# Peptides against a protein of PDB entry 2Q3Z, part 43

Target 1, 272 residues: chain A of PDB entry 2Q3Z
Amino acid sequence: YVLTQQGFIYQGSAKFIKNIPWNFGQFEDGILDICLILLDVNPKFLKNAGRDCSRRSSPVYVGRVVSGMVNCNDDQGVLLGRWDNNYGDGVSPMSWIGSVDILRRWKNHGCQRVKYGQCWVFAAVACTVLRCLGIPTRVVTNYNSAHDQNSNLLIEYFRNEFGEIQGDKSEMIWNFHCWVESWMTRPDLQPGYEGWQALDPTPQEKSEGTYCCGPVPVRAIKEGDLSTKYDAPFVFAEVNADVVDWIQQDDGSVHKSINRSLIVGLKISTKS
Target 2, 254 residues: chain A of PDB entry 2Q3Z as posed
Amino acid sequence: YVLTQQGFIYQGSAKFIKNIPWNFGQFQDGILDICLILLDVNPKFLKNAGRDCSRRSSPVYVGRVGSGMVNCNDDQGVLLGRWDNNYGDGVSPMSWIGSVDILRRWKNHGCQRVKYGQCWVFAAVACTVLRCLGIPTRVVTNYNSAHDSNLLIEYFRNSEMIWNFHCWVESWMTRPDLQPGYEGWQALDPTPQEKSEGTYCCGPVPVRAIKEGDLSTKYDAPFVFAEVNADVVDWIQKSINRSLIVGLKISTKS

## One batch from the design tools (peptide; made by RFdiffusion4, then SolubleMPNN)

Design b1_p12_1_s3 (from b1_p12_1, 5 letters changed)
Fold by OpenDDE base, seed 1:
Structure b1_p12_1_s3 (fold): chain B 272 residues (1-272), chain A 12 residues (1-12)
Amino acid sequence: as target 1 above (272 residues)
Amino acid sequence: GVEQLPIGAKPP
């Protein structure tokens, strides 16, 4: 995982899986230096450089920093996300073919955010950075991926008695979503949670005040241990959330119905 | 396209 520089990222939908080739390029000239710059401009370094540097031996710490710094939310991070198909003032997320150009643009423009990214772009850049830093990492694609915004492990839709959706959808399910899994020990947790850890650099929800996510043991998600740091409930919901239709009656009463026709989660972990 | 897109719930 550390040695592979070229691979594929899965996209599309559960019924129609697609992929694109991607150049991670972690060993290309200057990329490691850019990754180090990324660490040196993170908020924790700016607050206390000595403390930040002393913690860089921890892949748990570094993984969390990278998940926050790959997006430009809250900091001088790499990518600005955009999903409205209006990319005229930047580069379309669909145009990228590798992490190298993105990272070089970021650095060469004084660490200004690169426009634009979507989930696979965020994930791929994070994968490159983590691999550069010696952390075995792979891109993961999850089809029918849920975004739970209120931490109840549900995707909720509100309808009237006639089935008409009321208001805007606050929560959503992506056709696909990408994040990364990194291999590391978890000395900060109980024994048995070493191995693959999920990290999500796409800015979806704040974790401890910052748009970052993880690391959380894949095992914890699989076993439903939502008490494990970091962000277990959110990652769990991405792959396991139930879809609930709230039927609102004229008298104000509500009826809950679980929609099993839309199943959340079909995770594909890449082998390269 | 290959864009990340939200999908809707099935209507009743």
Scores: peptide ipSAE 0.026, ipTM 0.659, DockQ to the pose 0.385
Fold by OpenDDE base, seed 3:
Structure b1_p12_1_s3 (fold): chain B 272 residues (1-272), chain A 12 residues (1-12)
Amino acid sequence: as target 1 above (272 residues)
Amino acid sequence: GVEQLPIGAKPP
């Protein structure tokens, strides 16, 4: 989880699982230096360098910083996400074959955001950075992954009397979503939450004002301990959200219906 | 081909 430079990332759908080879390249020339630059341009360092540096011995702290800095939201982060198939002014997310080129481009262009990434690109870059920093990390894929936008552990769709989805801000379920799990102790939590921690660098929701996510113990998610920092409800929803349809009737009444045809969550962890 | 895509809601 630290030494492996080449691996696979799972993609596709639950019914049609695919994988791509990926060069994480954490030991390639200059990559460690770029990871250190990433830390040195993070908002916490810019605000108080001494405090930031004093906390870099904590994989919890570093993991959270990396989660935020892999995306360019809110900071001088690495990647700009795009999902509309319009990539002409950059690189298609599907074109990347490793983290090294992305990180080098970012650094060589003065820490300017690299265009473009999607979930597996964000996750893979985060994996590279965390491994460089000595944190055992793996990429994970969750099929039928929910994006809860209002922190109620539900994916909600509003429908008219004909069953047509209404509104432009519907919550979504991805065919797949990737994030990382990092191995660390959690001295900031009650005993028993050491081990794999979920971190999500894809900018989906803000955590404490920043587009970052985690670390949250995988155990906490499995046990449904949603009080566990960081971002347990969001990560829990990614793998466990219920889908609800709010159906407006002809008389103006609204009916709540559980959508049992949409099953959220099928997580696959990599072994390398 | 392998891009991240939203899943449309199925009717109840």
Scores: peptide ipSAE 0.028, ipTM 0.685, DockQ to the pose 0.371
Fold by OpenDDE base, seed 4:
Structure b1_p12_1_s3 (fold): chain B 272 residues (1-272), chain A 12 residues (1-12)
Amino acid sequence: as target 1 above (272 residues)
Amino acid sequence: GVEQLPIGAKPP
């Protein structure tokens, strides 16, 4: 999980799983230096360099910093996300074949955000950075991945009698979503939560004011311990949210249905 | 495509 430089990232859908080759390239020339620059431009370092540096021995701390810095939201992070197919002023997320080019572009342009990324790009770059820093990390793909925006563990849709979605479409289920899992001890938690920790660098929700997510023990997610830091409810919802369709009739009546046809969460972990 | 899509938010 540290030594592998080339691997595959799973994409597509639950019914039609696809993968792409990816060059993580954590040992390529200059990549470690770029990862260190990433740490040195993070908001916590800029606020208090001594405090930030003193905490870099903690993979928990570093993991959280990296999850925030891989996206450019709120900071001088690496990637700008975009999902509207308007990529003419940058690089299409689908064009990337590895983390090295992204990181080099970021550094070479004065730590300006690289356009553009989507979930697997964010995850892959985070994986590279974390591996560079000696943290065993793998990319994870979750099919039918929920994005819960109101922390109720539900994805709610409002539909008219014809099945047409009404109103805001803020909550959604991705065909797939990627994040990373990193192996670390959790001295900041009760015993038993060492092991794989989920980290999500895709800017979906703010955590403590910053677009970052995790680390949260995979065990906590499996056991439904939503009190476990960091961001357990959000990550739990990604893999376990229920889908609720609210159907409004012309007479004003509202019907509730749980969409059993959409099974949220089919997680695939990689070894490379 | 392989792009990330909010399948639940797509119109019928």
Scores: peptide ipSAE 0.028, ipTM 0.702, DockQ to the pose 0.467
Fold by OpenDDE base, seed 5:
Structure b1_p12_1_s3 (fold): chain B 272 residues (1-272), chain A 12 residues (1-12)
Amino acid sequence: as target 1 above (272 residues)
Amino acid sequence: GVEQLPIGAKPP
């Protein structure tokens, strides 16, 4: 999880699982330096360098910083996400074959955001950075991954009496979503939450005002301990949200239907 | 295509 530089990232759909080879390349020339630059341009360092540096011995702290800095939201982070198939002014997310080129481009262009990434690209870069910093990390793919935007653990669709979806369908289920899990102790939590911690660098929701996510113990998610920092409800919803169809009738009545045919969450953790 | 998409969307 630290030493492997070559691996696979799972993609596709729950019914048609695919994978691509990926060069994480955490030990390639200059990559460690780039990871250190990433830390040195993070908002916390810019605000108080001494305080930030004093906390870099904590994988919890570093993991949270990295999850925020892999995306360019709110900071001078690495990647700009795009999902509309308009990638002509950059590199298509599907074109990347490794983290090294992305990180080098970021650094070589003055820490300017790299265009473009999607979830597996964000996750892969985060994995590279965390491994480079000595934190055992793996990429995780979750099929039928829910994006809960209002923290109610539900994916809600609003329909009229004819079954037509109303609104922009902001809450959604991805065919797949990728994030990372990092191995660390959690001295900031009650005993028993050491081990794999989920971190999500894809800019989906803000955590304490910043597009970052985690670390949250995988155990806490499994056990449904949603009070556990950081961002347990969001990560929990990614792997275990209920889909609710709200049917609004002309008379103002509202009916709730739980979609039992759609199963949210099929998590695959890499073994390399 | 391997794009991250909402369920039901077709990749290019």
Scores: peptide ipSAE 0.027, ipTM 0.716, DockQ to the pose 0.544

Design b1_p12_1_s4 (from b1_p12_1, 5 letters changed)
Fold by OpenDDE base, seed 4:
Structure b1_p12_1_s4 (fold): chain B 272 residues (1-272), chain A 12 residues (1-12)
Amino acid sequence: as target 1 above (272 residues)
Amino acid sequence: GDLQLPIGEKPP
């Protein structure tokens, strides 16, 4: 989880699992230096360098910083996400074959955001950075991954009388979503939450005002402990949200229907 | 690779 430089990232769908090769390249020339630059341009460092540096011995702290800095939201982060299939002014997310080129581009262009990433790109870059910093990390793919926008642990669809989804579809389920899990102790939590911690660098929701997510103990998610720092409800929803259909009838009445055919969450962790 | 898409949507 630290030494492996080449691996696979799972993609596709729950029914048709696919993978792509990925070069994490955490030991390639200059990559560690870039990771250190990433830390030195993070908002917390810019606000108070001494405090930031004093906390870099904590993988909890560093993990959270990295989750925020891998995306360019709110800071001079690495990647700009885009999902509208318009990549003409950058690189298609599907074109990347490794983290090294992305990180080098970011640094070489004065820490300007690299266009473009989607979930697996964010996750892969985060994985590289965390590994560089000595934190055992793996990429995780979750199929039928929910994006709960209002923190109610539900994905809610509004449908007309014909069953057609209405509205802006702000809440949704991804065919797949990738994030990372990092191994660390959690001295900031009650005993027993050491181990794999979920971190999500894809800018989905803000955590304490910043597009970052985690670390949250995988154990906490499994046990349903939503009080656990950080972002347990969001991560829980990614893998466990229930789907509800609100069906409007001709008479204006609304019927609530639990969608049992759409099962959120099928998580696959990698060995490398 | 595959695009990340909402369930039910097709890649371009």
Scores: peptide ipSAE 0.397, ipTM 0.886, DockQ to the pose 0.601
Fold by OpenDDE base, seed 5:
Parts: C-alpha cells; sequence; structure tokens
Structure b1_p12_1_s4 (fold): chain B 272 residues (1-272), chain A 12 residues (1-12)
C-alpha cells in the first residue's frame, strides 16, 4: 500500500461499476517535500509549530491533518471542490490522471488551491500524501453514498403530495463517493481498533470546526460503535443510512415513509 | 472519468 504508485479508482454507479487508472506517484521527485510543506502550512502548525511537530509521529494526528489539508476549506489546503459542471476557470476534475500534477501545481503556485476536485480527486491526493508519509493507505469507493448533515443517520427527503422532492436536496446520496482507509494503531482508543481507519478529505461536514473526517476504525463502523473518535456517526451514515421520505399533504399533515428503493452503501476497497 | 453526482441526476 505504501509502495504502489499506480492504481485504479472505482467510479460509475452501483449497477455500472467503472474504474480509471491513477498515478499516485508518492515517490516521484519533490513529492515528499510537498507533503512536508502541506504539514507546515496546516493551521495547527501555524498556531503552535512545536506542538504540531511533536505530534507528527502519530498517524492518527497526521491522518486528521491531511484529511483537512487536502481540501482548501478553512486553510491553505490543496483542492477546491466543485460539482456544478462549471470548470472553465480551472481544470475539470475528470482531467486529472494522477496526484503528482495536482500537488506540484499547488506548491508551485504558493500553496494556492487547485481548481478543481471531486471526491476521487480528494481521496487520491490524500492517498498519495499519506503513503508518502509512510502510512499504508488505499482508496475506497462507496456507491450510493449518503451525506448525512444532521447526524441522525437518515437521509431525509421532503416531498409534496405528488411525491416531488421539495428543497435543495442538501442531504442526499451520491452515485459514488471516494475516501481513504489508512492502516494504523489507535493508542487513543481501547484495544481492538487497530487496523484500517477511514479518512474522508472531501469537504462534506465539519469535524471539531474543520472540514476533515476521521480517522475512525473501520471495525467501529462495522460494529456500530458510533462513540468512537473520530466522526463515526457520519462515516457510518455514508455506508448505512436509511432513507426516509416526509410526504406533506395539502392540509399540512405529514406522512413518514421509509424508502426501501434507495439502498445506501456498496463499499469497494482496492487491493493496493 | 465519471463525475460524482447526486442519485437521479444524469451526467452532463
Amino acid sequence: as target 1 above (272 residues)
Amino acid sequence: GDLQLPIGEKPP
């Protein structure tokens, strides 16, 4: 997982799984230096360099920092996300074929955010950075991936009496979503949670005030231990949320309906 | 590559 520089990222949909080749390139010239710059411009370093550096031996700490720094939200992070198909003032997310060019662009332009990324780009860059820092990491794709924004483990759609969705669908399900899993011990937790840890660098929800997510033990998610740091409820919902339709009638009454047609979560992890 | 889209939306 650390040594592999070439790989595939899964995309498409649950019914039509596709993949693209990706060059992670963690050992290419200058990439390690860029990863170190990424650490040196993170808000925690800028606030207290000594404290930040003293914690860089912890994959838990570093993973959380990288999760936050791969996106440019709240900091001088690498990528700006965009999902509205308007990429004329940058690079289309679909144009990227590897992490190296993205990281080099970021560094060469004074740590200015690179336009643009979507989930797999965020995940791939995070994977590169984490691997470069010696943390075994793989990209994960989850089809029908839920984005729970109110921490109730539900995806809620509001519908009129005709079944038409009302509102902006801010709480929604992606056709696919990518994040990373990193192998690390969890000395900050009770025994048994070592192993793969989910980290999500795509800016979806704030965690402790920053757009970052994880690390959270994959085991904790599987077993439903939602008290486990970090961000277990959110990651759990990505792969296991229930979908509920709130149907409002013309008289103002509301009917709750469980949507059994929308099945959240089909996770694929890469072998390398 | 494929764009990440909300379910129900067609790729551009």
Scores: peptide ipSAE 0.350, ipTM 0.828, DockQ to the pose 0.600
Fold by OpenDDE base, seed 2:
Structure b1_p12_1_s4 (fold): chain B 272 residues (1-272), chain A 12 residues (1-12)
Amino acid sequence: as target 1 above (272 residues)
Amino acid sequence: GDLQLPIGEKPP
């Protein structure tokens, strides 16, 4: 998980699983230096360099910083996300074959955000950075991955009497989503939560005011301990949200219906 | 690679 530089990232859909090769390249020339620059431009360092540096011995702290810095939201982070198929002013997310080029571009252009990324790109770059920093990390793909925006563990759709979705579809289920899991102890938590920790660098929701997510123990998610920091409810919802249809009738009445045809979550953990 | 896309939904 630290030594492997080449691997695969799973994509596609639950019914049609695909994968792409990816060069993580954590040992390539200059990559570690770029990772250190990433730490040195993070908001916490800029606020208090001494405090930030003193905490870099904690993989929990570093993981959270990296989760925030891989995306360019709120800071001088690495990647700008885009999902509208308009990539003419940058690089298509689908064209990347490794993390090295992304990180080098970011550094070489004065830590300007690289255009563009989607979930697997964010995850892969995070994986590279964390591995560079000595944290065992793997990319994870979750099919039918939910994005809960209001922290109720539900994906809610409003529909008319004919079942047609009304208004903007703010909450959504991705065909697939990628994040990372990192191995670390959790001295900040009760015993038993050491091991794999989920971190999500794709800018989906803010955590404590920053677009970051985790680390949260995979065990906590599995056991449904949503009180565990960080961001357990959000990560839990990604893999286990229920889908609810609110059906409005002509008379103004609303009927709640559980959509059992939409099953959230099918997680694949990788070895690389 | 594949584009990350929202899942299309069917009426209940």
Scores: peptide ipSAE 0.027, ipTM 0.670, DockQ to the pose 0.425
Fold by OpenDDE base, seed 3:
Structure b1_p12_1_s4 (fold): chain B 272 residues (1-272), chain A 12 residues (1-12)
Amino acid sequence: as target 1 above (272 residues)
Amino acid sequence: GDLQLPIGEKPP
């Protein structure tokens, strides 16, 4: 998980699983240096360099920083996400074949955000960075992945009497979503939560004011321990949220309906 | 690769 430079990222849908090859390239020339630059431009370093550096021995701390810095939200991070198929002023997310070009572009343009990424691009870059920093990391794909925006472990749709979705449809389910899992001890938690930790660099929700996510023990998610830091409810919802339809009737009343046709979560972990 | 899309939507 540290030594492998080439691997596969799973994409597609739950019914039609596909994969793409990806060059993580953590040992290619200059990549480690770029990863160190990434740490040195993070907001915590800029605020207090000594404190930031003193905490870099903690993979928990570093993982959280990397999760935030792989996206360009809130900081001088690496990637700008885009999902509207308008990529003419940058690179289509589908065009990337590895992390190296992305990281080099970022550094060579003065740590300017690289256009564009989607979930697997964010995850792959995070995987490269974490591996460079000596943290065993793998990319994970979750099919039918929920994005819970209000921390109630539900995906809620508001519908009229004809079943048409009303409003902004802020909450959603992705066909697939990628994040990373990193192996680390959790001395900041109760015993038993060492091992794989979920980290999500795709900017979805803010955690403590920053677009970052995790680390959270995979075990905690599996066991439903939502009290564990960081961001357990959000990650739990990605793989376990229930879907609810709020159906407005013609008389103005609202009916709650459990949507059993939308099944959230099918997680695949990789060996590379 | 594949674009990440909301469920029910098709690639553009």
Scores: peptide ipSAE 0.412, ipTM 0.896, DockQ to the pose 0.600

Design b1_p12_2_s1 (from b1_p12_2, 6 letters changed)
Fold by OpenDDE base, seed 2:
Structure b1_p12_2_s1 (fold): chain B 272 residues (1-272), chain A 12 residues (1-12)
Amino acid sequence: as target 1 above (272 residues)
Amino acid sequence: AEGSLPSFPVAP
């Protein structure tokens, strides 16, 4: 989880699981230096360098910083996400074969955001950075991954009487989503939450005003302890959300229906 | 490498 530079990332759908090879390259020349630059341009360092540096011994703190800095939202982060299939002014997310080129491009262009990434690219870059910093990390893929936007642990669809989805900005379920799990102690929590911690660098929801997610103990998610920092409800929903249809009739009445055909969550953890 | 697959919303 620290030494392996080559690995696989799972993609596709729950019914058609695929994988791609990925070069994490955490020991390639200059990559550690780039990871240190990433820390030195983070908003917390810019606000108070001494405080930021004093906290870099905490994998909890560093993990949260990296989660925020791998995406370019809110800061001089590494990657710009794009999902609309318009990649002509950059590099298609599907073209990347490793983290090294991404990190080098970011640094070489004055920490300008790299175009473009999707979930596995964000996760893979985060994995590289965290490994460089000595934090054991693996990429995780979750099939039928929910994006809960209102923190109610539900994916809600609004439908007319014919079952047609209404509204342009509904909650969604990804065919697959990737994030990382990092091994660390959690002295900031009650005993028993050491071990794998979920971190999600894909900019989906803001946490404390920044597009970042975690670290949250995998154990807490498994046990349903949603009070555990950070972002337990969001990560829980990614793997466990229920799907609800709100069906509006012509008379204005609304019927709530549980959508049992959409099953959220099928998590696969990688070994390398 | 064009072997990678994009992420997209599952149609409900």
Scores: peptide ipSAE 0.412, ipTM 0.878, DockQ to the pose 0.103
Fold by OpenDDE base, seed 1:
Structure b1_p12_2_s1 (fold): chain B 272 residues (1-272), chain A 12 residues (1-12)
Amino acid sequence: as target 1 above (272 residues)
Amino acid sequence: AEGSLPSFPVAP
C-alpha cells in the first residue's frame, strides 16, 4: 500500500463495474516536497506552526489534515470539485491519469486550486499524499453511495400523492463514490479500533467547521458504533443509509415508505 | 483518462 505507485480505481455502477489505471506516483521526484508544502499551508499550521508540527507524528491528525487539504474548500487546498460537465476553464476530472500532474500544478501555481476534481480524483490525490507521508492507504469505491445531509442515517425523498419527487435539494445517492482507507492505530479511542480508517477528502459535509471527513475506524462502521470519532454517522450512512419516501397527501398528511428499489452501499477496497 | 466515468446522482 505504501510502495505501490501504479494502481486501479473502480468506477461505473454496481451492475457495471469498471476501472481506470492511476499513477499515484508517491516516489516521483518532488512529490514528497509537495506533500510537505501541503502540510505547511494548512490552517492549523498557519494558526500555530509549533503545535501543528508537534502533532504530525500522529497519523490520526495528519489524516484529518490531508482530508481537508486535498479539497480547496476553506483553505489553500489542492482541488476544486465540479460535477456539472462544464470544465472549459480548467481540466476535466475525467482527463487525469495520475496524482503527480495535479500536485505539480498545484505547487507550481503558488498553491492555487486545481480545476477540476471529482470523488476518485480527490481520493487518489489523498492516497498519494498519505502514502508519501508513510501512511498505508488504499482507494475505496462504494457503489450507490449515500450522501446524508441531515445526519439522520436516511436518504429522504419527498413525493406528492402521485409519487413525483418534490423539492430541488433532495438528498442523493452517488452512482459511485471514492474515498480512502488508511491503516493506523487509534490511541485516542478504546482498544480494538486500530486498522483501516476511512477518510473522505471529497467536500460533502463539514466536520468541525471544515470540509473534511475521518479518520473513522472501518470496524466502528461495521459494528454501527456511531459515537466513534470522527464522522462515524456520515460514513455509516454512505454505506448503510436506508432510503425513505415521504409521500405527501392533499390533506397534509405524510406517509413514510421504505424505498427498497435503492440499495445503498457496495464497497470495494482496492488491493493495490 | 480514456474510459474514466463521472460520478452523478442516481435517479430514485
Scores: peptide ipSAE 0.412, ipTM 0.878, DockQ to the pose 0.104
Fold by OpenDDE base, seed 3:
Structure b1_p12_2_s1 (fold): chain B 272 residues (1-272), chain A 12 residues (1-12)
Amino acid sequence: as target 1 above (272 residues)
Amino acid sequence: AEGSLPSFPVAP
């Protein structure tokens, strides 16, 4: 989880699982230095360098910083996400074969955001950075991954009497989503939550005002302990959300229906 | 990379 530079990332769909090779390259020349630059341009460092540096011995703190800095939202972060198949002014997310080129491009262009990434690119870069910083980390893939936007643990669709989706702000389920799990102790929590912690660098929702996510104990998610910091409800929903249809009838009445055709969550973890 | 697949919303 720290020593391996090459690995695989799982993609596709729950029914058609695929993988790609990925070069994490955490030991390649200059990569550690770039990871240190990433820490030194984070908003917390810029606000109070002494406080930020004093906390870098904490994998919990560093993991949260990295999850925020891998995306370019809110800061001088590494990657800009894009999903609309319009990549002509950058690099297609599907073109990347490793983290090294991305990190080098970011640094060499004055910490300008690299165009473009999607979930596995964000996750892979985060994995590289965390490994560079000595934090055991792996990429994970969740198929039928929910994006809960209102923290109610539901994916809600509004439908007319014909079953057609209404509104432009419907919640969504990804065919697959990638994030990372990092191994760390959790002295900031009650005993028993040491081990794998989920971190999500893809900018989906803000946590404490920043597009970051985690760390949250995988155990807490498994046991349904949503009180554990950070972002337990969001990560829980990614793998466990129920899907609900709100069906409006012609008379103006609304019926709540559980959508059993959409099953959220099928998590695959990697061994390297 | 060749064979890399994009993420996209699942149709409800």
Scores: peptide ipSAE 0.425, ipTM 0.882, DockQ to the pose 0.103
Fold by OpenDDE base, seed 4:
Structure b1_p12_2_s1 (fold): chain B 272 residues (1-272), chain A 12 residues (1-12)
Amino acid sequence: as target 1 above (272 residues)
Amino acid sequence: AEGSLPSFPVAP
């Protein structure tokens, strides 16, 4: 989880699981230096360098900073996400084969955001950075991954009397989503939450005003402890949200139906 | 990468 530079990232769908090879390259020349630059351009460092540096011994603090800095939202972060298949002014997310080229491009262009990433690219870059910083980290794939936007632990679809989806379809389930899990102690929590911590660098929701997510103990998610920082409800929903259809009838009545055909969450953790 | 797949919303 620290020493391996090559691995696999799982993609596809729950029914058709695929994987791609990925070069994490955490020991390649200059990569550690780039990871240190990433820390030195983060908003917390720019606001108070002494305070930021004093906290870099905490993998909890560093993990949260990295989660925010791997995406370019709100800061000089590494990657710009894009999902609309319009990549002509950059690199298609599907073209990347490793983290090294991404990090080098970012640094070499004055910490300008790299175009473009999707979930596995964000996760893989975060994995590289965290490994460089000595934090054991693995990429995780979750199939049928929910994106809960209103913190109700549900994915809600509005349907007409014919079953057709209405509205802007703001809530969604990804075919797959990737994030990272990092091994760390949690001295900031009650005893028993040491171990794997989920971190999500894909800019999905803001946490304390920044597009970042975690760290949250995998144990807390498994046990349903949604009070555990950071972002337990969001991560819980990614793997456990229920899907609800709100069916509007012609008479204006609304029927609530649990959609059991959409089972949220099938998590695969890598061993490399 | 060859064989890499995009993420997208699952159609309900």
Scores: peptide ipSAE 0.397, ipTM 0.875, DockQ to the pose 0.104

